Peptides against a protein of PDB entry 3MAZ. Designs and how they scored, part 43

Target 1, 99 residues: chain A of PDB entry 3MAZ
Amino acid sequence: VLNPMPACFYTVSRKEATEMLQKNPSLGNMILRPGSDSRNYSITIRQEIDIPRIKHYKVMSVGQNYTIELEKPVTLPNLFSVIDYFVKETRGNLRPFIC
Target 2, 99 residues: chain A of PDB entry 3MAZ as posed
Amino acid sequence: VLNPMPACFYTVSRKEATEMLQKNPSLGNMILRPGSDSRNYSITIRQEIDIPRIKHYKVMSVGQNYTIELEKPVTLPNLFSVIDYFVKETRGNLRPFIA

## One batch from the design tools (peptide; made by RFdiffusion4, then SolubleMPNN)

Design b2_p17_2_s1 (from b2_p17_2, 7 letters changed)
Fold by OpenDDE base, seed 2:
Structure b2_p17_2_s1 (fold): chain B 99 residues (1-99), chain A 17 residues (1-17)
Amino acid sequence: as target 1 above (99 residues)
Amino acid sequence: EPPDETKLGEEVERKLK
């Protein structure tokens, strides 16, 4: 049985995720969504530090862990930790989109 | 689709500097 998913997980496409974030920025600016391949995911963010910018990140399943595809890859034990990493790394600038 | 990003938090750090 699949464990619970982070609150910001939505079965949406890259395009739809972008639209969601743009439409309701007050609800958060980070969405976790299915990747192209099963067991892989993508994270779409919309930061407004200077101007609104949409960015997408890859989260790859590696064994029982997940690796965020960054210049310096970060491997974490679960998707909740992945979301936590995004929040902490951005000092709270990124917040899970809660709809 | 556009390429995926590989950097995170840099803009935030810049703003907080």
Scores: peptide ipSAE 0.530, ipTM 0.874, DockQ to the pose 0.921
Fold by OpenDDE base, seed 3:
Structure b2_p17_2_s1 (fold): chain B 99 residues (1-99), chain A 17 residues (1-17)
Amino acid sequence: as target 1 above (99 residues)
Amino acid sequence: EPPDETKLGEEVERKLK
C-alpha cells in the first residue's frame, strides 16, 4: 500500500500552478508541486489580502521529514502536516486547491 | 524564475489587526 499525496498535489510546473490558481480562485489558493530536485517539493500560493500576490515556497526532503524553507525553518513529519501548517499559520486564509 | 519566499502569514496578521 502506497501513501497518498495531499489533495492539492499536482504534477505541474511553477507556471502551470500559477495559471491554475489565477483561473479558479474559488477552488482554493494553494498548490503542492514537484520541486526542481528529486524528493523535494514547492508550494505555490495566491493570497488576496490587499491585492492578489503569487508566492512560492520550498519544501525540502530531509531524511524522513520535510523542512519548509522559511526565515525560521519548520520541520514536519509528512506532506499532510506541511499543508496543515500553511493553513493554520495563515489562520485559514490559505486553502488547498481542489479541482 | 521569481525568488522563493521565506516569510509566511505576515500580511494576514497585518489585516487581522
Scores: peptide ipSAE 0.538, ipTM 0.877, DockQ to the pose 0.924
Fold by OpenDDE base, seed 5:
Structure b2_p17_2_s1 (fold): chain B 99 residues (1-99), chain A 17 residues (1-17)
Amino acid sequence: as target 1 above (99 residues)
Amino acid sequence: EPPDETKLGEEVERKLK
């Protein structure tokens, strides 16, 4: 059984994600992509608070939940919640990239 | 590859204050 993935999920590499965000910033600034390990993921963002900055975050699969690797780790029940967290934590600054 | 980030929202919060 394959569950649906967030709209900003793309099966792309770190490099490809960066290029996508740089080429079309009007479509959003956050991408969810496969991590180096099969059940892990990565979030790539491109924020323009002062100057354009590309950053990558780790989202680790832990049991049936997901933990965002932050200074203070946050564990959520699904990937949709992970995306929601990134949006809310940045007060809407981050928006899912919709291609 | 560059290291992964572990801080989120810090810059946004600073800018909004």
Scores: peptide ipSAE 0.415, ipTM 0.825, DockQ to the pose 0.927
Fold by OpenDDE base, seed 4:
Structure b2_p17_2_s1 (fold): chain B 99 residues (1-99), chain A 17 residues (1-17)
Amino acid sequence: as target 1 above (99 residues)
Amino acid sequence: EPPDETKLGEEVERKLK
């Protein structure tokens, strides 16, 4: 049984994700994509606070949970929670890219 | 590829103060 993926998940490379966010910023500024290793993911964001900045984060699969590779790691039960964390932590500045 | 970020929300928090 396969579980659904967050709406902002796309099977794209780091470069492609960056281009997507730059091309259509009105559609959102956060993309979840496959990581370099199996079962791992990456989050690409384009925050525009002072100036547009592209950043990439690692989301590591650990057992049945996921750990966001932050200075202070955060472990969550699923990818939906990961996306939610990014939204809440930035007080809504980050929004999932919906194409 | 460039390194991955390990800080989140800091810039937003600064701006909102």
Scores: peptide ipSAE 0.514, ipTM 0.870, DockQ to the pose 0.912

Design b2_p17_2_s2 (from b2_p17_2, 6 letters changed)
Fold by OpenDDE base, seed 3:
Structure b2_p17_2_s2 (fold): chain B 99 residues (1-99), chain A 17 residues (1-17)
Amino acid sequence: as target 1 above (99 residues)
Amino acid sequence: EPPDETELGEEVKRALE
C-alpha cells in the first residue's frame, strides 16, 4: 500500500505545470511535480501581486525528510508539510491547485 | 529551463505589511 500524495501533486513537466496554472488560476496557484532526479520534487507557483509571475522551487529528499532549497533551507518530515509551509509562509497567498 | 528560485514570496510578505 502506497501513501497518498498531496492533492496538488501531478506527474507533469515544468512546461505542463506552467500551462495548468495559467489556464485555470481560480483552481489554485501551486503544484507539486516530479523532479529530474529520483525521490526529488519541484514546486511551481503562479503569483499575481503586480503581474503574473511563474516561479519554481526544488524540494530535495534527504533521508526520511524533505528540504526546500531556499537561501535558508527548510527541512520538513513529509510532502504534506512542504505544501503547508508554502501556504502558511505566504499567509494564504499560495493555494494548492485542485483539478 | 529557467533557474530555480531561492526566496519564498518576499514580494507577498511586503505587500501584506
Scores: peptide ipSAE 0.336, ipTM 0.793, DockQ to the pose 0.848
Fold by OpenDDE base, seed 2:
Structure b2_p17_2_s2 (fold): chain B 99 residues (1-99), chain A 17 residues (1-17)
Amino acid sequence: as target 1 above (99 residues)
Amino acid sequence: EPPDETELGEEVKRALE
């Protein structure tokens, strides 16, 4: 089966995503979810370096691409690349939440 | 809702340096 969305995509709210990550940290620490507006998404992560930290990022649709709203915006061709970016930039610290 | 972040994995990057 070919899924059009990353495995860590869930139709959940910010609150629900946070709860998912907190309850089952062994399943991963990154979730992709719908944004408040159509065609936009959000990333919720739970990093644990010194202490657990929940953070949220905006992923905006720009044409056929996606831009991660960072201090220095990063534009990628698809959502799979967005997930890959988060994984690579954190050198594997972030891993998609697989339920 | 909490504000969105604009920095990614800074603590991770620092820890690996």
Scores: peptide ipSAE 0.338, ipTM 0.795, DockQ to the pose 0.843
Fold by OpenDDE base, seed 4:
Structure b2_p17_2_s2 (fold): chain B 99 residues (1-99), chain A 17 residues (1-17)
Amino acid sequence: as target 1 above (99 residues)
Amino acid sequence: EPPDETELGEEVKRALE
């Protein structure tokens, strides 16, 4: 049985994700999408502190867990936790894009 | 394609502190 994916997961490319976030910033600023490898994912965000900034992060599947590719890698048990990490780490600045 | 980031919300953390 496959667990459901986070609400901000969309089968879109890096370019499409960027366009989605730019077009409807009120719907959220974080998207989870497929990575180049079917087993991995990518996070695309659009933070607007001083000016809009688009950034992409790699989320690597490692066994039953996922590792966010940061200078100091963070390993979490599921994709929901990955999204939660981004939200909490930015104290709510990042919010999942809900279409 | 631009490179992937390796730092998360550091600017946000500093701004909120």
Scores: peptide ipSAE 0.334, ipTM 0.795, DockQ to the pose 0.852
Fold by OpenDDE base, seed 5:
Structure b2_p17_2_s2 (fold): chain B 99 residues (1-99), chain A 17 residues (1-17)
Amino acid sequence: as target 1 above (99 residues)
Amino acid sequence: EPPDETELGEEVKRALE
């Protein structure tokens, strides 16, 4: 069984993700990566509104859905929706990192 | 490692207001 993953998904560590975003900011500023276990994920972003800022968000697998760990949690049906949420909520400021 | 964030796009929201 092969499940599709968003194009900005990379099997990298938190540190590697940060380096990727810093090295090629023109390719995007958001990546999805494995979390603490195979069931969870993390989103790493590099926003540059005032100064460059690296931030990480937790995306927890809950049943067949995913919950973005925010002050007001957001649950979505798949990882594609998770990426879309980050893009829309930031009005396009966040863009998936595409090599 | 740094802590995880719990707020999304706050800087963007503020800048666009």
Scores: peptide ipSAE 0.330, ipTM 0.791, DockQ to the pose 0.882

Design b2_p17_2_s3 (from b2_p17_2, 8 letters changed)
Fold by OpenDDE base, seed 4:
Structure b2_p17_2_s3 (fold): chain B 99 residues (1-99), chain A 17 residues (1-17)
Amino acid sequence: as target 1 above (99 residues)
Amino acid sequence: EEPDEKKLGEEVKKALE
């Protein structure tokens, strides 16, 4: 049985995700989307500290867990935890895009 | 395409110091 996906998950391309974040920044600045492989995902963010910056991260499905591809990879049990990690690590600067 | 980022919130962490 498939679990629900995070609210910020959208079946959009990298380009579309970027446009969504730029168009409505008040709705959030983080989107989860399908990766190149059906089992993997990508995170697109638009952080605005000094200037708006778009960045993309890889979230790899590993067994029943997910690994965020960082210099020091972080493995979490589900996609909700992945989103939570991004939020907590940035102390709330990143917020899931809710449309 | 643009390469994927490997660092998370480095500038954020610095700004919050």
Scores: peptide ipSAE 0.375, ipTM 0.802, DockQ to the pose 0.865
Fold by OpenDDE base, seed 3:
Structure b2_p17_2_s3 (fold): chain B 99 residues (1-99), chain A 17 residues (1-17)
Amino acid sequence: as target 1 above (99 residues)
Amino acid sequence: EEPDEKKLGEEVKKALE
């Protein structure tokens, strides 16, 4: 039995993810999507502090864990934890895009 | 494409200070 993916996961490109977030900001501002490589993923966000800004992050599959490519990398056990990290680290500013 | 970001929530943390 295959475990479900996070609710904000969509099989979309970087461009498509950006368009989704821009068109419906009320549905959330964070999307998880396939990365350029087989077992890697990317996170696209649209944060609005002063003005809306689109940013992309790399989530690399390392063994049985996932590492968020940051200045100080963060390794987590699963993709659900990755999403949770983005939410908590930004004190709720980031919310998964639910379409 | 544009480079990937290496910083998370910095602007948010600054705004909440």
Scores: peptide ipSAE 0.371, ipTM 0.798, DockQ to the pose 0.907
Fold by OpenDDE base, seed 5:
Structure b2_p17_2_s3 (fold): chain B 99 residues (1-99), chain A 17 residues (1-17)
Amino acid sequence: as target 1 above (99 residues)
Amino acid sequence: EEPDEKKLGEEVKKALE
């Protein structure tokens, strides 16, 4: 059984995600993708505040929750909440990439 | 290909201050 995934989830590599965000910045600037390990994921963002910057974050599956690997780790109940966190934390600066 | 960032929105927060 596979639960629905966030709209910004794509089965792409780090490189592909970067290219997607660079090619169509108007469609959003955040992508959720498979991590190097089976139950883990990665978030790739392209923020353009002073200059365009590509950054990658690790989202680890821990039990029934997910932990965003930050200086101060944030644990959330599902991937939708993970995306929501990125959006809210940046006051909407980050938006899920929708194509 | 490991993630290389542990800080989120630092520059964003600064700009919004």
Scores: peptide ipSAE 0.374, ipTM 0.803, DockQ to the pose 0.741
Fold by OpenDDE base, seed 1:
Structure b2_p17_2_s3 (fold): chain B 99 residues (1-99), chain A 17 residues (1-17)
Amino acid sequence: as target 1 above (99 residues)
Amino acid sequence: EEPDEKKLGEEVKKALE
């Protein structure tokens, strides 16, 4: 068994990702999608703590690693680790969208 | 499109404090 991409990866646009998360919030609230550049990605989330909030993050390919574009950048070895970081950092509030 | 976010789970962290 070979799983090159996280389960929450979908070849969708920013707009489509937002719609997916809004339509089925029970399936998760985080999507990984292609970025504007071939080797870059974006993370779209829909957190609902007080009110629903859609946010997008940049995940840049740097060599063989990936850097999450945050105030304090976080570099990880693969996309699975990127997803794991989002989940753990939010103590499970963020969950990968599984369609 | 709106700018990308630079903070992760700020509101979540605050709520959990």
Scores: peptide ipSAE 0.381, ipTM 0.802, DockQ to the pose 0.881

Design b2_p17_2_s4 (from b2_p17_2, 7 letters changed)
Fold by OpenDDE base, seed 2:
Structure b2_p17_2_s4 (fold): chain B 99 residues (1-99), chain A 17 residues (1-17)
Amino acid sequence: as target 1 above (99 residues)
Amino acid sequence: EEPDEKKLGEEVKKKLE
C-alpha cells in the first residue's frame, strides 16, 4: 500500500507520458511515473520555451528520501517535495499534469 | 531510450531573469 502520491503521478511508460503531455499541454507539462526499478521514479516534462522539448529525469529512492539525478543531485524527503522543486526551480514554468 | 537529463531549467531561469 502506497501513501498518497502527487496528483501528477501516473502509472504510465515513458512513451505514454510523452503522449499525454503532447495531447493536452493545457493540463500541465510535468508527469511523475514509475522508474525501471521498484521505489524509483522518473519525471517527464514538456517545456515549450522556444520549441517543444521532452526531457526525462531520474528520481532515485535513497533510504527514506529521494534524489533527483541532476549534475548537482538534489535530495528531498518525499515525492511532493520533488514536484515542488521542479515547479520552484523553473519559476512556475513546469506545472503538474492534472487530468 | 534517450538519455536522462542532468540539467534543469537553465533556459527558463535565463528567460525569466
Scores: peptide ipSAE 0.427, ipTM 0.809, DockQ to the pose 0.862
Fold by OpenDDE base, seed 3:
Structure b2_p17_2_s4 (fold): chain B 99 residues (1-99), chain A 17 residues (1-17)
Amino acid sequence: as target 1 above (99 residues)
Amino acid sequence: EEPDEKKLGEEVKKKLE
């Protein structure tokens, strides 16, 4: 029995994630995807404050937790918490991409 | 590829304030 992944997780490349977000911005602006190495992930976002901007973040597996690679790293217990962090810290500007 | 970002949500926070 496998544990479920966040709804915004897709097995796509950086390029594919960017295209998904650009094509259907009304469905959300944040995607979780596989990282370059096993057990690691990446977050791709598309924010529209002044102009559309695509950004990528690294989420590294550390023991039983996950660390978001920021200037001040943030460690969380699971991927659901990682998604929640991005939503909360941006005061709802970021929303998981659901198709 | 382009570098990974190290900052999150500052522009969003400033706009909402």
Scores: peptide ipSAE 0.431, ipTM 0.811, DockQ to the pose 0.870
Fold by OpenDDE base, seed 5:
Structure b2_p17_2_s4 (fold): chain B 99 residues (1-99), chain A 17 residues (1-17)
Amino acid sequence: as target 1 above (99 residues)
Amino acid sequence: EEPDEKKLGEEVKKKLE
């Protein structure tokens, strides 16, 4: 049984995620994708502050929670909360990619 | 390959300040 996933989740590689964001920036700038391990994930973003920049973040499964691998790690109860964190922390600059 | 980032939205926060 698979629980619902955030709308910006796509079963794509790092390269594919980058291409998706670059091709249609008007659809959003943040993608959640599978990590190297079965229960881990990665976030790929494309921000345009000064120039377009692609960045990747690790989201590690810890028990039944998820930890965003940042300098100061942030642990959240589900992937929806992870997406919310990225949106809130960037004051709306990051928006889930919806196609 | 490109390493993963450890900081989020710092440049955005600075721009909005």
Scores: peptide ipSAE 0.423, ipTM 0.805, DockQ to the pose 0.913
Fold by OpenDDE base, seed 1:
Structure b2_p17_2_s4 (fold): chain B 99 residues (1-99), chain A 17 residues (1-17)
Amino acid sequence: as target 1 above (99 residues)
Amino acid sequence: EEPDEKKLGEEVKKKLE
């Protein structure tokens, strides 16, 4: 049985993700995409607090869990939890990009 | 490429506090 991926997951490059977020900001500002290595992922966000800012985060697969590469690493059980973390941590400022 | 970010939404938290 294959578990589904979060709705904001797209098989796109860093550049493509950036373009998607810039083109349709009303659809969300966070994308999950494949990382450079197998089983790893990246998160691309576009926040408009003061000015539009694009940032990328690494999500590393560690065993059966995933670790968000931050100053204080955060390990979660699945990718859905990863997305949830980004949403909650920013108090809703970040929203999954749904097209 | 641009380096990966290590901080998340600190500015957002600051404004909402």
Scores: peptide ipSAE 0.428, ipTM 0.808, DockQ to the pose 0.851

Design b2_p17_3_s1 (from b2_p17_3, 10 letters changed)
Fold by OpenDDE base, seed 5:
Structure b2_p17_3_s1 (fold): chain B 99 residues (1-99), chain A 17 residues (1-17)
Amino acid sequence: as target 1 above (99 residues)
Amino acid sequence: MIPEEDANNFKEFEEAE
């Protein structure tokens, strides 16, 4: 049985995630996807500050928690909290991609 | 004038292809 995942989680590649965000920016600008390793994930975002920019962030599974690989790493209890962190930290600039 | 980006400590990384 698979535990519930955030609404912006999609089993897509880096390339596919980029294309999704580019095609429908009105649906959101943040996607959670599987990482290169089994229990790890990646966040792909598309921010439009000056020009559209695609960036990727690593989310590492550590025990039952998750660590976002930032300059100052942040550890959270679940993937929903990870998404919340990105929304909160950017004051709503980042929004989950809901298709 | 381009507005200042939101402050954060996000760090981009390169995944293996």
Scores: peptide ipSAE 0.050, ipTM 0.582, DockQ to the pose 0.096
Fold by OpenDDE base, seed 1:
Structure b2_p17_3_s1 (fold): chain B 99 residues (1-99), chain A 17 residues (1-17)
Amino acid sequence: as target 1 above (99 residues)
Amino acid sequence: MIPEEDANNFKEFEEAE
């Protein structure tokens, strides 16, 4: 079964994602976008803990799962779970960007 | 706001041009 993409997925570049988050911070601060290789993705976030900071994370498609490349890698069954991970691990600080 | 333990796990990456 082919599931739809998360609402915060956009076919944009790293630069475009950064601009989107900076322009409308009230719409969310996390974007899922295509990676450099097919079936891979990237997460771009804009957190304002002290000052605005843009960060990018790699999400690798491995078999039927996805692995977020972190100091301690996290493997999840689908992209929805990937988004959920970022939301819950930051206790809601990160929210999907909904345009 | 973000737990230090969780913050330390986040690893940024650079993309090729």
Scores: peptide ipSAE 0.047, ipTM 0.621, DockQ to the pose 0.104
Fold by OpenDDE base, seed 3:
Structure b2_p17_3_s1 (fold): chain B 99 residues (1-99), chain A 17 residues (1-17)
Amino acid sequence: as target 1 above (99 residues)
Amino acid sequence: MIPEEDANNFKEFEEAE
């Protein structure tokens, strides 16, 4: 029995995540993927405020929680909360990529 | 459109491939 992952989680590389977001922007603009280290993750986004821009964020596993590496770090209880944080803080500008 | 105040908190990072 495995615990579920957020719908926008894909076992893809940084490069593939970028290609997915560029190819189908109507499906969402945010992907959660495995990080370079065990138990860590990365968030890849593609925002189109003025021009298309790709950005990557680190999500570090700390104990039983997760810390988003931001100018002002944020710690949350699970990956679902991490996704919710990005959606809420951008007032819906970021939406999970659902394929 | 994202308010500049909120956008400034989201820092981009480099990671190992």
Scores: peptide ipSAE 0.051, ipTM 0.602, DockQ to the pose 0.108
Fold by OpenDDE base, seed 4:
Structure b2_p17_3_s1 (fold): chain B 99 residues (1-99), chain A 17 residues (1-17)
Amino acid sequence: as target 1 above (99 residues)
Amino acid sequence: MIPEEDANNFKEFEEAE
């Protein structure tokens, strides 16, 4: 039995994630995907503040928690909290991509 | 709108290509 993952999690590459977000921006602008290691993940976003910008962030598994690699790193207890952080911190600008 | 501090956090640091 596999624990549930956030709705915006997809087993896709960086390139594929970028294409997904560009192709269907109305479905959301944030994707969680596998990282370089089985225990790590990456977040790909497409923000449209001034112009469309694609950015990627590392989500590192540290013990039982997850750390988002930012200038000021943020450590959270699970991947759902990670997604929630991106949504809340951007005050809704980022929304999980639901395909 | 994202606060200045948070905006900087999201703007500048991303996964290396």
Scores: peptide ipSAE 0.035, ipTM 0.595, DockQ to the pose 0.128

Design b2_p17_3_s2 (from b2_p17_3, 10 letters changed)
Fold by OpenDDE base, seed 4:
Structure b2_p17_3_s2 (fold): chain B 99 residues (1-99), chain A 17 residues (1-17)
Amino acid sequence: as target 1 above (99 residues)
Amino acid sequence: AIPEEDAKNFDDFEKAA
């Protein structure tokens, strides 16, 4: 049984996530999705600073925590905290995609 | 091959702030 997931979690592929963000940018610009072949996750974003840019981040499940694969990795206790981190770190530029 | 995850920082956002 899977525990409650963040509202921006969707069981979609990399391509589908990209299309969702491009099609409805007003709904948000950040999607959490399943990893390719493991208990891990990926975060797809569509940042719009000057021009739209699609990026994908890796979130590794480590024990009961999650590590965002950054140059300096950040470990958090749950996926909700991961989403919050992305929002805060970008000062609100990133917002969870809610449809 | 292009890796699944290609982003490793938030530098672009920091520069825009």
Scores: peptide ipSAE 0.385, ipTM 0.812, DockQ to the pose 0.445
Fold by OpenDDE base, seed 5:
Structure b2_p17_3_s2 (fold): chain B 99 residues (1-99), chain A 17 residues (1-17)
Amino acid sequence: as target 1 above (99 residues)
Amino acid sequence: AIPEEDAKNFDDFEKAA
């Protein structure tokens, strides 16, 4: 049983996440999903700066914290903070996908 | 081999700003 998760968390695959974002872009462009066979997570985004692009970020569970696998990794205390970081870092371009 | 989660930055967003 998981603790409360961000609203944009869905137990979906990479492909399913991509399809969700493509079908309903008005609902948001960022999904948090389970990582592959692990306690880790992935964030799938659909950016439309120039052309629609699907990208996947890795979020590693490290102890009680989470590390976003960036060129310069960022460690945050919870997944809510992770989502917030993605929103802030992209100046609001990324918005959590809310059904 | 390219990892599935290969996005490592937000450069595209900064570039668009």
Scores: peptide ipSAE 0.381, ipTM 0.806, DockQ to the pose 0.406
Fold by OpenDDE base, seed 1:
Structure b2_p17_3_s2 (fold): chain B 99 residues (1-99), chain A 17 residues (1-17)
Amino acid sequence: as target 1 above (99 residues)
Amino acid sequence: AIPEEDAKNFDDFEKAA
């Protein structure tokens, strides 16, 4: 009995995630993907405030929680909460990529 | 080698708001 992954999760590489966001910006600008280490993840975003900018965030699995590697780290209970945090923290500027 | 994730904040979003 395992919860499903967030809709914006894709088993893609760093480069593929960037290309997906660039190709179809109308579908969203945030992708969750596997990290380099098992049980860790990365979030790739395409910021379009002024000019398009690609950024990558690290999400570390710590026990049963997840920590977003920010200057002031944020720990959340699941990946859905992680996605929600990115949306709320940017006041809706970031939206999950739904393909 | 895959580059390390380097984004550590949401400052750009705060500035634009």
Scores: peptide ipSAE 0.383, ipTM 0.811, DockQ to the pose 0.435
Fold by OpenDDE base, seed 3:
Structure b2_p17_3_s2 (fold): chain B 99 residues (1-99), chain A 17 residues (1-17)
Amino acid sequence: as target 1 above (99 residues)
Amino acid sequence: AIPEEDAKNFDDFEKAA
């Protein structure tokens, strides 16, 4: 039995994720999706700080944890915590895409 | 498999000020 995934997880490509966020910005602005390698993931966001900007982040599986690949890497215990990190660190600017 | 271009360019992240 597989553990549940965050509600904003979709089995979509980078292009599809971008289109989803652009089409329905009222549903959220953050998507978790499969990475190119097994057990790894990517985050796609559409922030509207000054103008709408699409960005992508790499989430690597490391042992039982996950590391967001940044200049200053952030390691978290599960994918739910990864989503929570993006929400909290942007003070709610980023919200999971729920369709 | 996810397209190769998806593995190329990734961004850095800045916390809210």
Scores: peptide ipSAE 0.215, ipTM 0.705, DockQ to the pose 0.162

